# Designs tried in a protein design run: peptides against a protein of PDB entry 7Q4I. Part 26

Target 1, 281 residues: chain A of PDB entry 7Q4I
Amino acid sequence: HENSTIAERLYSEVRVLCWIMTNPSNHQKKARHVKRTWGKRCNKLIFMSSAKDDELDAVALPVGEGRNNLWGKTKEAYKYIYEHHINDADWFLKADDDTYTIVENMRYMLYPYSPETPVYFGCKFKPYVKQGYMSGGAGYVLSREAVRRFVVEALPNPKLCKSDNSGAEDVEIGKCLQNVNVLAGDSRDSNGRGRFFPFVPEHHLIPSHTDKKFWYWQYIFYKTDEGLDCCSDNAISFHYVSPNQMYVLDYLIYHLRPYGIINTPDALPNKLAVGELMPEI

## One batch from the design tools (peptide; aimed at target 1 Y128 F214)

Design b2_p15_6_s2 (made by RFdiffusion4, then SolubleMPNN; from b2_p15_6, 9 letters changed)
Fold by OpenDDE base, seed 4:
Structure b2_p15_6_s2 (fold): chain B 281 residues (1-281), chain A 15 residues (1-15)
Amino acid sequence: as target 1 above (281 residues)
Amino acid sequence: KLEEDEKEIEKELKE
C-alpha cells in the first residue's frame, strides 16, 4: 500500500494543465500513449493539433502542419488555453507527444511559487534571449500570470512578440515572455541538479564520449554534468521518449519498488510571496 | 539513434 497523501494534496493545490504539441499523423502513433501514461496525472490534458479528435481530446487549432508552423501552433494553443481554460489550472505545461513528464515532481518544484508570479520553468538555454529561454523538447511550464501576459500583452504587439509563425518556437516564446517581464526560473533542485531534460534518460545518465563541442554544452544556461549527478532525484521531464518507453517509465516509476527501501519525502518548502523566486543556487 | 535526435534538435534551433 502506497501513501499518496502528499501527492494528492499537491494535485489539489498545484493544478497543472498539460497541453501536448501533436499533429493528426501522431494522434494514434504517439499522443494516445501520452494519454495512457503520464498525461493521466495532469489535472487537465489537452492535445493541440490541426484536426479534432474526440477520443484523444484533441483540439483543431487554426494552423498548418509542419516544423515551420510550431511557433504558430504554440501561439494559438496558449490563446485557446487563455480563452477556455485559464481558470482550470494554476500552471500550464507545454510538452511534445514524445516528452515524458513526472507530474508529481513538477508539482513539488512549483509548490512554493504563486501562480500569480510571472514565471516559467523548463530546461533553460542561454543563446538568443538575455535571461535565457526554455527548451521546447524538454517541455516548459508557465504560471497563470505568465499565460495572461503572453496572450494579452505580448501576442497583440508585434514589437514584443513575433507575428510571423516561422522560427524556433521555444526561442520565440522566450523572447515574448522576456519582453513582458515573465521571469525565466531556475528549475534545478537544491543540489543544483536539473529537472527538465531535452533528451532520453540514457543520454543524460551515461557519460557519453560526446565531444565537448556538442551544441548542448554551449546552449545550457547552468553548468551540468553527465552521469548520476546530472539529474535530480525529483526529475520532471525527458524528451525523445518512444511510446514503448513511456510504458516502461510508468512501470519503473510508479509500480516497481525495491522491497524494504522506503523513501521519505522531503518537507515542503515555505510558500513564496507573489513575484518572489527561490534563492539562486 | 540518440545522434539523430540530437541533429534534429540542432536543425530546429538553427532555423
Scores: peptide ipSAE 0.028, ipTM 0.704, DockQ to the pose 0.132
OpenDDE base, seeds 1, 2, 3, 5: peptide ipSAE 0.027, 0.027, 0.026, 0.025; ipTM 0.706, 0.700, 0.692, 0.688

Design b2_p15_6_s3 (made by RFdiffusion4, then SolubleMPNN; from b2_p15_6, 9 letters changed)
Fold by OpenDDE base, seed 1:
Structure b2_p15_6_s3 (fold): chain B 281 residues (1-281), chain A 15 residues (1-15)
Amino acid sequence: as target 1 above (281 residues)
Amino acid sequence: ELEKDIEEILKELLE
């Protein structure tokens, strides 16, 4: 027997709109598998594309396809969200169509924060942006106030936000958000372990899987280790997850249970005031 | 391993 009372409470109190970055060629190959797995646990799920798909709930944004248009698509996606969905959720997650997300763990992380606090979370990188920026592939989540500031204050001003559609999507939104005083939050758990991951679990869990010269170790904002201590027990996301692996992860996380082991969740933290962040770890 | 390379390549191409 399963008790989901606290998860149901968080589903109601920490509403998450998930928007998925995709394209028409990936609607059937990737995006539909997000919808059939972790995406069903979002309060609202929208696929941002260049073509409409009623079966998928895909939106046709006024952008071209291609890797050089990802920044353009992100801008239009958040404009669309602000216009149509800003009151449908408290938090707004960007993910790729090969990102897997444990939405309950994200709600747990977000629970103490006010959605009126200008903050966003993800896997924080240190280059290019003074406060850091969040990795695009790991996914990142904006508060409602962060979305408002991005769309209303940053996007209309070329001095605050890049007007063309070129550049690294995650870096560019990071610059824009910094320029309107949206804070790059710390997504680590109370033990200092990461929650958002730009690679598959295997790449983080296996010690010495990568050379220390690999760019990731120079980009990561907070110190991190490989191995079992790499990752929070309440990890939120992984990137480069194949469609097949999404179903495997769904089974392992939500269905497979070691008989006789009961996990009692930690108590929820106190709510923070507007503008207040959790203490640094 | 290919996944690592893809993200690195994407960063290089978009900068």
Scores: peptide ipSAE 0.029, ipTM 0.727, DockQ to the pose 0.102
OpenDDE base, seeds 2, 3, 4, 5: peptide ipSAE 0.018, 0.027, 0.008, 0.022; ipTM 0.589, 0.712, 0.565, 0.663

Design b2_p15_6_s4 (made by RFdiffusion4, then SolubleMPNN; from b2_p15_6, 9 letters changed)
Fold by OpenDDE base, seed 4:
Order: structure tokens, then sequence, then C-alpha cells
Structure b2_p15_6_s4 (fold): chain B 281 residues (1-281), chain A 15 residues (1-15)
């Protein structure tokens, strides 16, 4: 027996549409496992592909497959969302078919923000974009206003948004969003711990003997440490999660309980005004 | 992307 009253409240008040980047070859191998695990906790779940799959709820976007088409697919995905689903949610999460997301923790992070605030969240990287951009693999979430600005204001203007389909999709959307004054938010918790992670939990939790010159440390926008202090207790996402690991994570997070330990949720913060962000740490 | 390639290399090295 559990009390999910607050989670249910946030489910209704912080509506999230999750779109999953996938391809036809991964529908059965990866995407279906997202649908069977964390994806079921989204208010709406859509798989963006090049082929339709009614069982998966996959949409065939007018794009080719391959890494060189990811930016094209991203643009078409958000165009599709804006045209068909912009009112179905308040927030719009992009994730990969090997990203695991704790949607309740994302709703908690998003709760104080207005969906009419032009903001997006994720694992912020510092190169290429002045305000930073969100790592594609960790997933990133746009407010409704951010989606509107991206699709209506940025995409139609080649000066604001790259018209061709080449390039790193996360960098390119980051550039486009910056150009329409969508803010790259800070997704860290009150202790300064990250919530969106571009790797599996093991890689973040266990200190590695990686050189400080390792690219990741140069890319991360906010200072971060490895070990137990790496990650928020309310972490949102991890990347490179295998299908099997998704089921393990689902069990560990939602089913396995240490008997006699009750975790009481923190009080919800006050809601922010439109355009207001939480203070940076 | 370069980032994705670097990420993949990193993941492989940590396995």
Amino acid sequence: as target 1 above (281 residues)
Amino acid sequence: SLEEDLKKIYEELLK
C-alpha cells in the first residue's frame, strides 16, 4: 500500500508529453521496452520514427534514417507535436529509446515553472551555445511556449534555425532555442546535484579514474562530481540504459522497498510567475 | 555527432 496523492496531483497539473526518438529497426528491440516501463508514466507517449507502428504508437515522420538525419527528425517531431498535440501537455520531453526517465521527478522539477515560460531543461553542456544546450542523450524537456517559439518563430527563419538536416541535433536545437529567447534552465536540485544524466547510473555514481581532461568534464556546464553526490535524490534521466536495465530500474524505483523506511516528500515550492526562473545555485 | 561518438567511446571504455 502506498500513497501517491502528490504524484497524482502532479500528473494532472504538470502534464508531460514524451516523444521518443527511434527508428524502425529499434521498434521491437528498444522502443517497446520504453513503452512497457517508464513511458507509461507520461501523460502522452509518442514514438517518432520513419515508419508507422500502430502497436507502438509510432509516427512516420517524413525523414530519412541515420545519424545525419537526427536534426531533421527532431525538427519534424516538434512540428508534428505542435500541429497535433500542443494542447495535450504542458511540457514536452525528448528522449532516446535507450533513455530511462523518472517522470515523477521531472514533474517535481517542473512544478514551479509556468508552461508559458520559454524555458527548457536537461543536462546542460557549455560548448557551441552561449547559454548552453541540453545533451540529446539525457533527454530534454521544453515548455509549451518553448515548443511554440521553436516551431513558429525559429524553424521558418534560416537566420535563426539551421534549415538543412545536418549537424548535431541537440546543438542545433540549442542554437535555435537561444535565438528565440528560450532559456536554458538549470535542472539541478537545491543541493546543486544534477537530475539529467547522459550516462548510466553506474558511470556517474562510481568514481572513475578518468582524466580531468576527459571531454565530459569540459562539456558539462555546471560543476559536477562523481560518486553519491553526483546525482539528485530526485534524478530524472539516465542514458545508455539497455532494455533489460529499464525493467530493473522500474523494479528498483517503483516496487522494491526497504521495510520500515518511509520517505516523506518535500513540500512543493511556490509557483513562479511567467518568465521567472528559480534562482541559480 | 562528435558528442555522440565521444559518449559511445566513453561507455565502451567503462564496460
Scores: peptide ipSAE 0.362, ipTM 0.860, DockQ to the pose 0.229
OpenDDE base, seeds 1, 2, 3, 5: peptide ipSAE 0.040, 0.117, 0.181, 0.323; ipTM 0.728, 0.750, 0.774, 0.853; seed 2 fails the geometry check

Design b2_p15_7 (made by RFdiffusion4)
Pose (drawn by RFdiffusion4):
Structure b2_p15_7 (pose): chain A 281 residues (1-281), chain P 15 residues (1-15)
Amino acid sequence: as target 1 above (281 residues)
Amino acid sequence: SLDDEIEEDHELRES
C-alpha cells in the first residue's frame, strides 16, 4: 500500500500539461506506451502528431514529417496549447515518445515557482544560447508566462524567433525564449544532483565515454563527472527509454520497495514572488 | 545502435 495524499495535493496545486512529440509510425510502437505509463499522471496529456488517431486522440498539426520539421511541430504545438489550453495548467512539458518522466518529482521541483514567472526547466546545455538551452529529449517545462511570451511575443517576430520549420527544436526554442526574457531555470536538486537526463539511467550512473571530446561533456552547462552520485532521489526524467523500459521504470519506481525503508518527504519550500528563482546551488 | 541514435541527434544540433 502507499499514502499518496501529499502527491494528490500537489496534483491540484501544480497543474502540469504534458505534450508528446510523435508521428504516425510511432503511434502504436511508442506513444501508446507513454500514455499507459507516465502520461496518465499528468493533469492533461496531448499527443502532437501530423495525423489524427482514435487511441491517442492525437492532434494533427499542419506540419509535414521528418527531422527537418520538428521545430515546426514545437511552434504549432505551443500555438495550439496557447489557443486552447493556456488556463488548463500552470506548467507545460514538452517530451518525446522515448522520454520517461516521474511527474510527481516535477510537481515537487515546480511548487515554489510562480506560473507567472517567465522560466523554463530541463537539462541545461551551453552551446548556441548564452543562458543555455534545455535537452529536447530529457524534456523541458515552460511556465504559463513562458508559453504566453513564446506565442504572443517571439513567434510573430522573425528577428527573435526562427520562422523556417528546420533546425534543432530545443536550440531554437532556447533562442526564442532568451529573446523574450524567459529565464533558463536550474533544475538540479539542493545537493547539486541532476533531475533531467538525456540518456537512460545506466549511462549517467556508469559513464562509459570518458571526457574524450564526447559531445555531452562539452555541452553540459554545470560541470559534473556524474557516476553513482549523478542523480537526484527526486530525478524527473530519462530519455532513449524503450517502450518496454517505460513499464520497467514504472514497476521499479512506483511498486518495488525495500520493506521497512520509508521515504520521508523533504519539506516544501515557501512560495516565491513573481520573477524570483530559488537560491543558486 | 543507441550510440548511433545519440550521435545523429548531436549532428542535428551542429547542422

Design b2_p15_7_s1 (made by RFdiffusion4, then SolubleMPNN; from b2_p15_7, 10 letters changed)
Fold by OpenDDE base, seed 1:
Structure b2_p15_7_s1 (fold): chain B 281 residues (1-281), chain A 15 residues (1-15)
Amino acid sequence: as target 1 above (281 residues)
Amino acid sequence: SLDERVKAEVERRLK
């Protein structure tokens, strides 16, 4: 037996719409496995594609396929969300069809923040954008106000937001959001450990897995280490997770239990006022 | 994402 009272409370109070970046060729190969695993824990789950799929709940956006159109798809996805779903959630997560997310941990991180605060969270990178931008692969979550500002204020203005569909979508949305004063939040836990990860757990947990010259170490906004101290006990996301590994992670996180060990969750923090952020660590 | 593109490029260079 388990007690999920706090998780149920957060499910109701911290509503998350998850939109998954996918394409028609990945509906069966990848996207359906998101739906069958972590995606079922979102308050609303939508797959953004170029073709409609009623079984998957995929939306056909007016964009072409290919890596060069990811920025275009991101813009259209948020336009679609704003038009049809802006009141269906408080927070709006972008994830790839190979991203795994522990939604309960994300709700815990977001709980103190007002959805009316112009803020977004993810794995923050430092290049190209002064305040930083969030890694696309790790997934990033916008407040309702951030979505409003992005769609209503940034997208219509070519001076604030790139009008063509080329470029790295995570960098481009980061530029747009900065230009409308959406803050790039700090997603680290109280111990300074990261929660959003652009690679699989193995790449972060194993010391010396990558060379010190690896680009990632030059891109991360906050200092981080390898090993067990790399990652929060309340980590939120990992990238490059295969469909099979999604089921493994679901089992390990939600089903497998060490007998006789009971985890008591920390108390929820006080809620912040609109526009207020948690203190930097 | 930029990280995916960079990773893919690095992986291609390592092959």
Scores: peptide ipSAE 0.038, ipTM 0.747, DockQ to the pose 0.152
OpenDDE base, seeds 2, 3, 4, 5: peptide ipSAE 0.030, 0.034, 0.035, 0.036; ipTM 0.727, 0.740, 0.747, 0.753; seed 4 fails the geometry check

Design b2_p15_7_s2 (made by RFdiffusion4, then SolubleMPNN; from b2_p15_7, 6 letters changed)
Fold by OpenDDE base, seed 2:
Structure b2_p15_7_s2 (fold): chain B 281 residues (1-281), chain A 15 residues (1-15)
Amino acid sequence: as target 1 above (281 residues)
Amino acid sequence: SLDERIQADVELREK
């Protein structure tokens, strides 16, 4: 038998709305598998698309499809969230339809922070944005205040936020958020290990999987290592996860147990005041 | 392939 008392507490106290970036061609191929796996652990789950799908709970945003429309879709998604769902959660996660997320680990990371603190978390990259920005594929989570500032203060001002729908969505939202003083948080654990990952677990866990010249090593904001030390024991997300792999991960993380091994969770940290951040590692 | 997708994603940022 399993004791989930702390997880249940965090489910109630750290409410997360997950919105999934998808398109009509991926509703059945990818998105439905998110809904059937990790997405069911979100407090609210919405699929942002260009076509409505009642079975999936997909919203038709007024955007075109294709890679050049991702920024436009992101803007419309957050506008929709702000209008309809801003009080339905404390934190707002963007993920792709091939992102896998351990929501309990995200709640653990977010627990000390106030939703009224203008902050967002993810896999922080250093190029293009002074404070850094969060990788789109790894998923990124905005506080309620961050969403408010993005939609109300940044989006309406072309000087603060790109009005065109083209561009890399994660870079563009990063620029906008910086311009309204939303802080790019540090998502690393107490050991300095990352929690949000832009690739599958295999790519991070296996040393020398990529060349030393691989762009990731130039993009990552915080110094990181390969191998087992790459990833927090409380890792939050991985990208490029196939539908089948999502079910495998669900089984491995939530069902498969090594008999006789008992994990004791760390005590929850003290809650921070509004505007206060955890010290960087 | 996965490698091609990864490359395409970084190229989107570089444009």
Scores: peptide ipSAE 0.614, ipTM 0.955, DockQ to the pose 0.898
OpenDDE base, seeds 1, 3, 4, 5: peptide ipSAE 0.600, 0.038, 0.028, 0.034; ipTM 0.953, 0.736, 0.707, 0.729; seeds 3, 5 fail the geometry check

Design b2_p15_7_s3 (made by RFdiffusion4, then SolubleMPNN; from b2_p15_7, 9 letters changed)
Fold by OpenDDE base, seed 2:
Structure b2_p15_7_s3 (fold): chain B 281 residues (1-281), chain A 15 residues (1-15)
Amino acid sequence: as target 1 above (281 residues)
Amino acid sequence: SLDERIQAEVERLEK
């Protein structure tokens, strides 16, 4: 028997809308499995595509398919969210159809923050954007105010936000958000361990899995190590997770238990005022 | 996105 009282509280108090980046060819292959696993733990789940799918709850955005259109799709997705769903949640997560997310851990991270604070979280990278930007693959979450500023203030102004649909979507949204004073938050836990990951757990947990010259080590905003200490006990996301692995992770995280080991959750932190961030570690 | 570079590396590591 499980006690989920705190998780249920956070489900109601920290409402998350998850939008999934997908395409028609992946509706059955990938997106469906998100819906059947971690996506069911979002307060609202929407699949952003180029074709409608009533079974999946996919929205047909007025964009083309292909990697060169990801920025265009991102802009249209947030426009759609702002128009139809801005009051349906407090936080708005972008994820790919091969991203796995532990939504409860994200709610825990977000709990102290006001959704009226212009902030967003993810795996922060340091290049191209002065304050940093969040890696697209790891997924990133915007506050309601961040979405408002992005759609209402940034997108309509070509000087603040790129009007063309080309470019790396994560960098471009990072530039736009910076230009409207949306803060790139620190998603690390109290021990300085990351929560959003652009790779599968194996790639982070296994020491020396990557070369020291691997670009990732030059891109990360916060210094991190490989191995078990790489990842928070309350990690939020992993990328490049296959459909089958989503079910495995669901089983391991939510069902499989080592008998006789009891985990007591930490107390919730104090809530921050509007505009306040957690102190830097 | 930076995902293209990540994917390339993942594919390399999986081989």
Scores: peptide ipSAE 0.037, ipTM 0.708, DockQ to the pose 0.149
OpenDDE base, seeds 1, 3, 4, 5: peptide ipSAE 0.036, 0.035, 0.035, 0.035; ipTM 0.735, 0.726, 0.734, 0.726

Design b2_p15_7_s4 (made by RFdiffusion4, then SolubleMPNN; from b2_p15_7, 6 letters changed)
Fold by OpenDDE base, seed 5:
Structure b2_p15_7_s4 (fold): chain B 281 residues (1-281), chain A 15 residues (1-15)
Amino acid sequence: as target 1 above (281 residues)
Amino acid sequence: SLDERVEEDFKLREE
């Protein structure tokens, strides 16, 4: 008894390629559960690894494993996407194998933007990069133009993009993208609520869960509150989601319904011109 | 990700 007409429209008009950061040891433990839950709602789903897995659709990138190679893996992942898949989607999402994403909400956020606009979205942090950078764990989404600029303009130039494979991948890509004038977008909803989250829902929803001295409050680019007002009704992602919790979230979001309550979706906003961003909240 | 690294560092500082 569902009406998914608008969601189906957005699936066609806002095409998303999701690439998942993983490793061979997590193919069965974590990655396959992404594929069986939220990953099936991507237009294209690819797992970026160091070993090929045809059952998972995992790609073997020419990189080593370990945290010190995450930046190298990120660079190779986007090179692979640009070479093989740049026309398969309009938007390109990076997520971890413990990130959960509500893809329909991401399409809703992205709908007004042109994929030819050099922009990317996620949970914006303020340190290290002047315009901010997007948290790696929360996942971040690049426009097609952003991917092009990253791979073609930034990566080949050591002055614009770090040539070695060390460093925090989310900070490094943030630096590279800034250097080629890819804009760090504002992913908040019209009420100023965040959509991308670097922790599980519980950590954001429960007031006073963390001390005010917690690093997150110093890193977050936009001022945010705890409690129910922490998060958009159209939230997009959460991090540190266990494989079991992915199935729970799938059930709660897509199956469990309070009888007699029907939500009417808001009207879609007008589309923006190339290079145009939504007005500030 | 940096957030994971910062979280780890923060935990170490609180110990």
Scores: peptide ipSAE 0.051, ipTM 0.776, DockQ to the pose 0.159
OpenDDE base, seeds 1, 2, 3, 4: peptide ipSAE 0.042, 0.038, 0.039, 0.040; ipTM 0.762, 0.750, 0.747, 0.757; seeds 3, 4 fail the geometry check

Design b2_p15_8 (made by RFdiffusion4)
Pose (drawn by RFdiffusion4):
Structure b2_p15_8 (pose): chain A 281 residues (1-281), chain P 15 residues (1-15)
Amino acid sequence: as target 1 above (281 residues)
Amino acid sequence: SAEEDEFKRLEEDAE
């Protein structure tokens, strides 16, 4: 048994809309498993694709397939969400079909922040954007105000926002958001452990690549060695998670527990004013 | 470029 009253209260207080980038080849192989595991825990779940699908109720964006159109799919998905869902949620998560999200921990992190604060959260990388950009695979989440500025202020101005549909989707949205005064939030916990991860848990708990010019150690905005200390007890996301591993993470996180060890929740911080972020770690 | 670096990262991740 489990008492989930606290999480149910946060479910209504911190509405999270999750949109999943997918394609027809992945509808059954990957996107289905996201819907059956962590996707159903979102306030609203949307599959953004280039074709329709009965099972997923997928939205067909006017965008071709291929890695060269991921940026186009991101722009069209946020335009569609602004057009049809801007008042349906407080927070708007972009995730791939190989991202795993502990949605309850996302509501825990977002609780103190005003949806009117222009901010987005994720795994923060240093290159290409002064304030940093968020890993597309680890998932990043925008405030309602961040979605308004992106669609209303950044997309119509080609100087602020790349008009072609090519490029690294996460780097481009990082540039458009910095250009419209959307803050790159700090998603680490109060102990400085990460919550958003671009790899599976083993890769962060046991870093095999050892600071040998590997791209991750150069890209990470906040320096860390990682290891067994890498990860928060309230981590939010992992990536490169196979469809089978979606179900395993669900089982180990939500079902399996050591008898007699009761997780006591840390108190929720007080709400913040518009434009305010938590004290820096 | 950021796009070229992406493909380089995918190669490294595949190793």

Design b2_p15_8_s1 (made by RFdiffusion4, then SolubleMPNN; from b2_p15_8, 8 letters changed)
Fold by OpenDDE base, seed 4:
Structure b2_p15_8_s1 (fold): chain B 281 residues (1-281), chain A 15 residues (1-15)
Amino acid sequence: as target 1 above (281 residues)
Amino acid sequence: TEEEDYLEILKELAE
């Protein structure tokens, strides 16, 4: 009884390779649950690890484990993608093994953009990088051209991209991408609501008496509100999602329906030219 | 780290 015609169209026209940041200790604990939930809606799903796992489809990257090696793993992951998978998709999503992604909503956001446009999207943060950078935890998506520029132009040049593996992964890739003129896109919807979220839905939707000094409010690039106006109806990602909550979200989003309520999708926007971005809100 | 700070806040909220 479900009509998925538009979603199927976007699945074919907006091809997404999802790579998941994980480690051997999380293959069974976290990563497999991504594979069993939202990851199955990617056109290609790869788990980037330090050990191979044929059941998970995990790749052993030539990197060490630990928080201090996340930047190294990101560099090697995109090198691997460029070498083996650059033509398998149009867009390349990085997510953590505790990130939940509504891939259909991401395809909707990406639809107007050319994959040959040097652009990437996510939850934009303002510090450290002039144009901003995308939060690592919320996940971020690069166009095919952005991946090419990152791997071919940025990574080989220590002046453009940090050669060592230390530093904040999301900041470092943000610096590299800026240095090769990959644009930090605006992922907000037409109402100015965010789509990529660095926390669980509860933390964004429920107004908290969090201190105004909470780092997040200083980091966000675009002004955002708490409560129901925090989040797009077409939200893309949430972070710190437990394995159990992934299944809950899958049920709530894809199975549970209020009887008698029919949602009519908005018309697709016009496609943009190469290098063109959506108008600013 | 910012993440560590967030986790501390979560702990405080859970108390």
Scores: peptide ipSAE 0.028, ipTM 0.653, DockQ to the pose 0.186
OpenDDE base, seeds 1, 2, 3, 5: peptide ipSAE 0.027, 0.016, 0.026, 0.020; ipTM 0.584, 0.581, 0.657, 0.608

Design b2_p15_8_s2 (made by RFdiffusion4, then SolubleMPNN; from b2_p15_8, 7 letters changed)
Fold by OpenDDE base, seed 3:
Structure b2_p15_8_s2 (fold): chain B 281 residues (1-281), chain A 15 residues (1-15)
Amino acid sequence: as target 1 above (281 residues)
Amino acid sequence: SAEEDAERIKEELAK
């Protein structure tokens, strides 16, 4: 009873490979639930781990486990993608095994951009990196050209990209991408509302959930508010989503409908030229 | 360092 014509068009025209950061202990506890919910809406879904799991489609990367190895895992993940899957998609999303993503909304945001534009999107933070970097937990998406530059130009050069596997994963990739002129894009909608979120919906939607001294307010690149005006109607991701909450979100977003209310999608914008970005708000 | 601070923040959020 649904008309998915536009969504199907975007599925074919804006191809997304999603890779999920996970570990062997979370294959069954977390990663499996990503595969059973939002991950099935990616054009390609790969779980990046330290152990192979054929049922999950998990890849064993040559890295250790632990927080001090997350950067190493990210480097190896994108190397793997570049070697095996660079032509299988136009855009390449990193997400955690507790990140929930509305892939259709991401395709909508990405539609006007060329995958040959060196750009990536996510929840932009302002510290440590001049142009900003994207929060690891909220998930971030690289264009095909961004992946190429990261793997081919940045990773092999210790002056451009940290060779050690230690460090904050999202900060380090942000530094590397900046050094090869991959642009940190603006993922906000036309009303200036964010689309990628580093916390659960509840933490963003409830006013005064955190005090003003909370680090997030110092880290966020663009001015943002809490409450109902915090988030785009076309929000893309939330972090710290439990396995149970993933199923709840799937139900609420894709199944539960208020009878008699029909949402009409906005017209797609014109496509941008290679290297062109949407104006910042 | 900036890296250490970022790692610490992530660890705190994971609690």
Scores: peptide ipSAE 0.026, ipTM 0.700, DockQ to the pose 0.481
OpenDDE base, seeds 1, 2, 4, 5: peptide ipSAE 0.030, 0.031, 0.026, 0.026; ipTM 0.727, 0.733, 0.705, 0.702; seeds 1, 2, 4 fail the geometry check

Design b2_p15_8_s3 (made by RFdiffusion4, then SolubleMPNN; from b2_p15_8, 7 letters changed)
Fold by OpenDDE base, seed 4:
Structure b2_p15_8_s3 (fold): chain B 281 residues (1-281), chain A 15 residues (1-15)
Amino acid sequence: as target 1 above (281 residues)
Amino acid sequence: SAEEDLLEILKELSE
């Protein structure tokens, strides 16, 4: 028996629409497993594809498949969300079909923020975009206002947002969002630990003699360490999670309990005004 | 690619 009162409150107050980047070949192989695990904890779950799948709740976007079309798919996905679902949630998460997300931890991070604040969160990378951009693989979450600005202000203007469907989707959306004054938020916890991760937990948690030349160390916006200090106790996402690993994570996080250990949640922070960000740590 | 780099790291971790 567990007390989920706070989680239930946040489920109601911090509504999250999750859209999953997928393709027809991955509907059964990957996307279905998202739906059966962490995706069920979203307030709304939509799979963005090139083919409709009623069982999966997949939407057929007018885009081609392949890595070269990911930016196009992202643009069409948010257009679709804006047209059909902009009032169905407060926050809008993009994730891949191999991303695992602890939605409760995301709601906790988002709680103090107004959805009318033009902000988005994720694993912030420093190259290409002055304020940074959020890693596509780790998943990123836009406020309702951020979605509005992206779709209404950025997308229609080729000077603000790339009209071509080519390019790295996470970089391109980052550029577009910056151009409409959507802020790249800091998703780190109060101890300065990251919450969104572009790799599997093992990669972040286990100190590996990773080559200092590894691109990740040049891309991270905030300095981070490997090991247990790498990751927040309230981590939100991991990438490159296999379908089997999703079920393992679901079991470990939501079912497996050490007997006699009771975790008391931290108090919720005060809500911020519209346009206000959390103080820097 | 980032994925290839990750795979290499994961292989190293599994050893």
Scores: peptide ipSAE 0.018, ipTM 0.605, DockQ to the pose 0.126
OpenDDE base, seeds 1, 2, 3, 5: peptide ipSAE 0.006, 0.012, 0.017, 0.029; ipTM 0.423, 0.484, 0.629, 0.638; seed 5 fails the geometry check

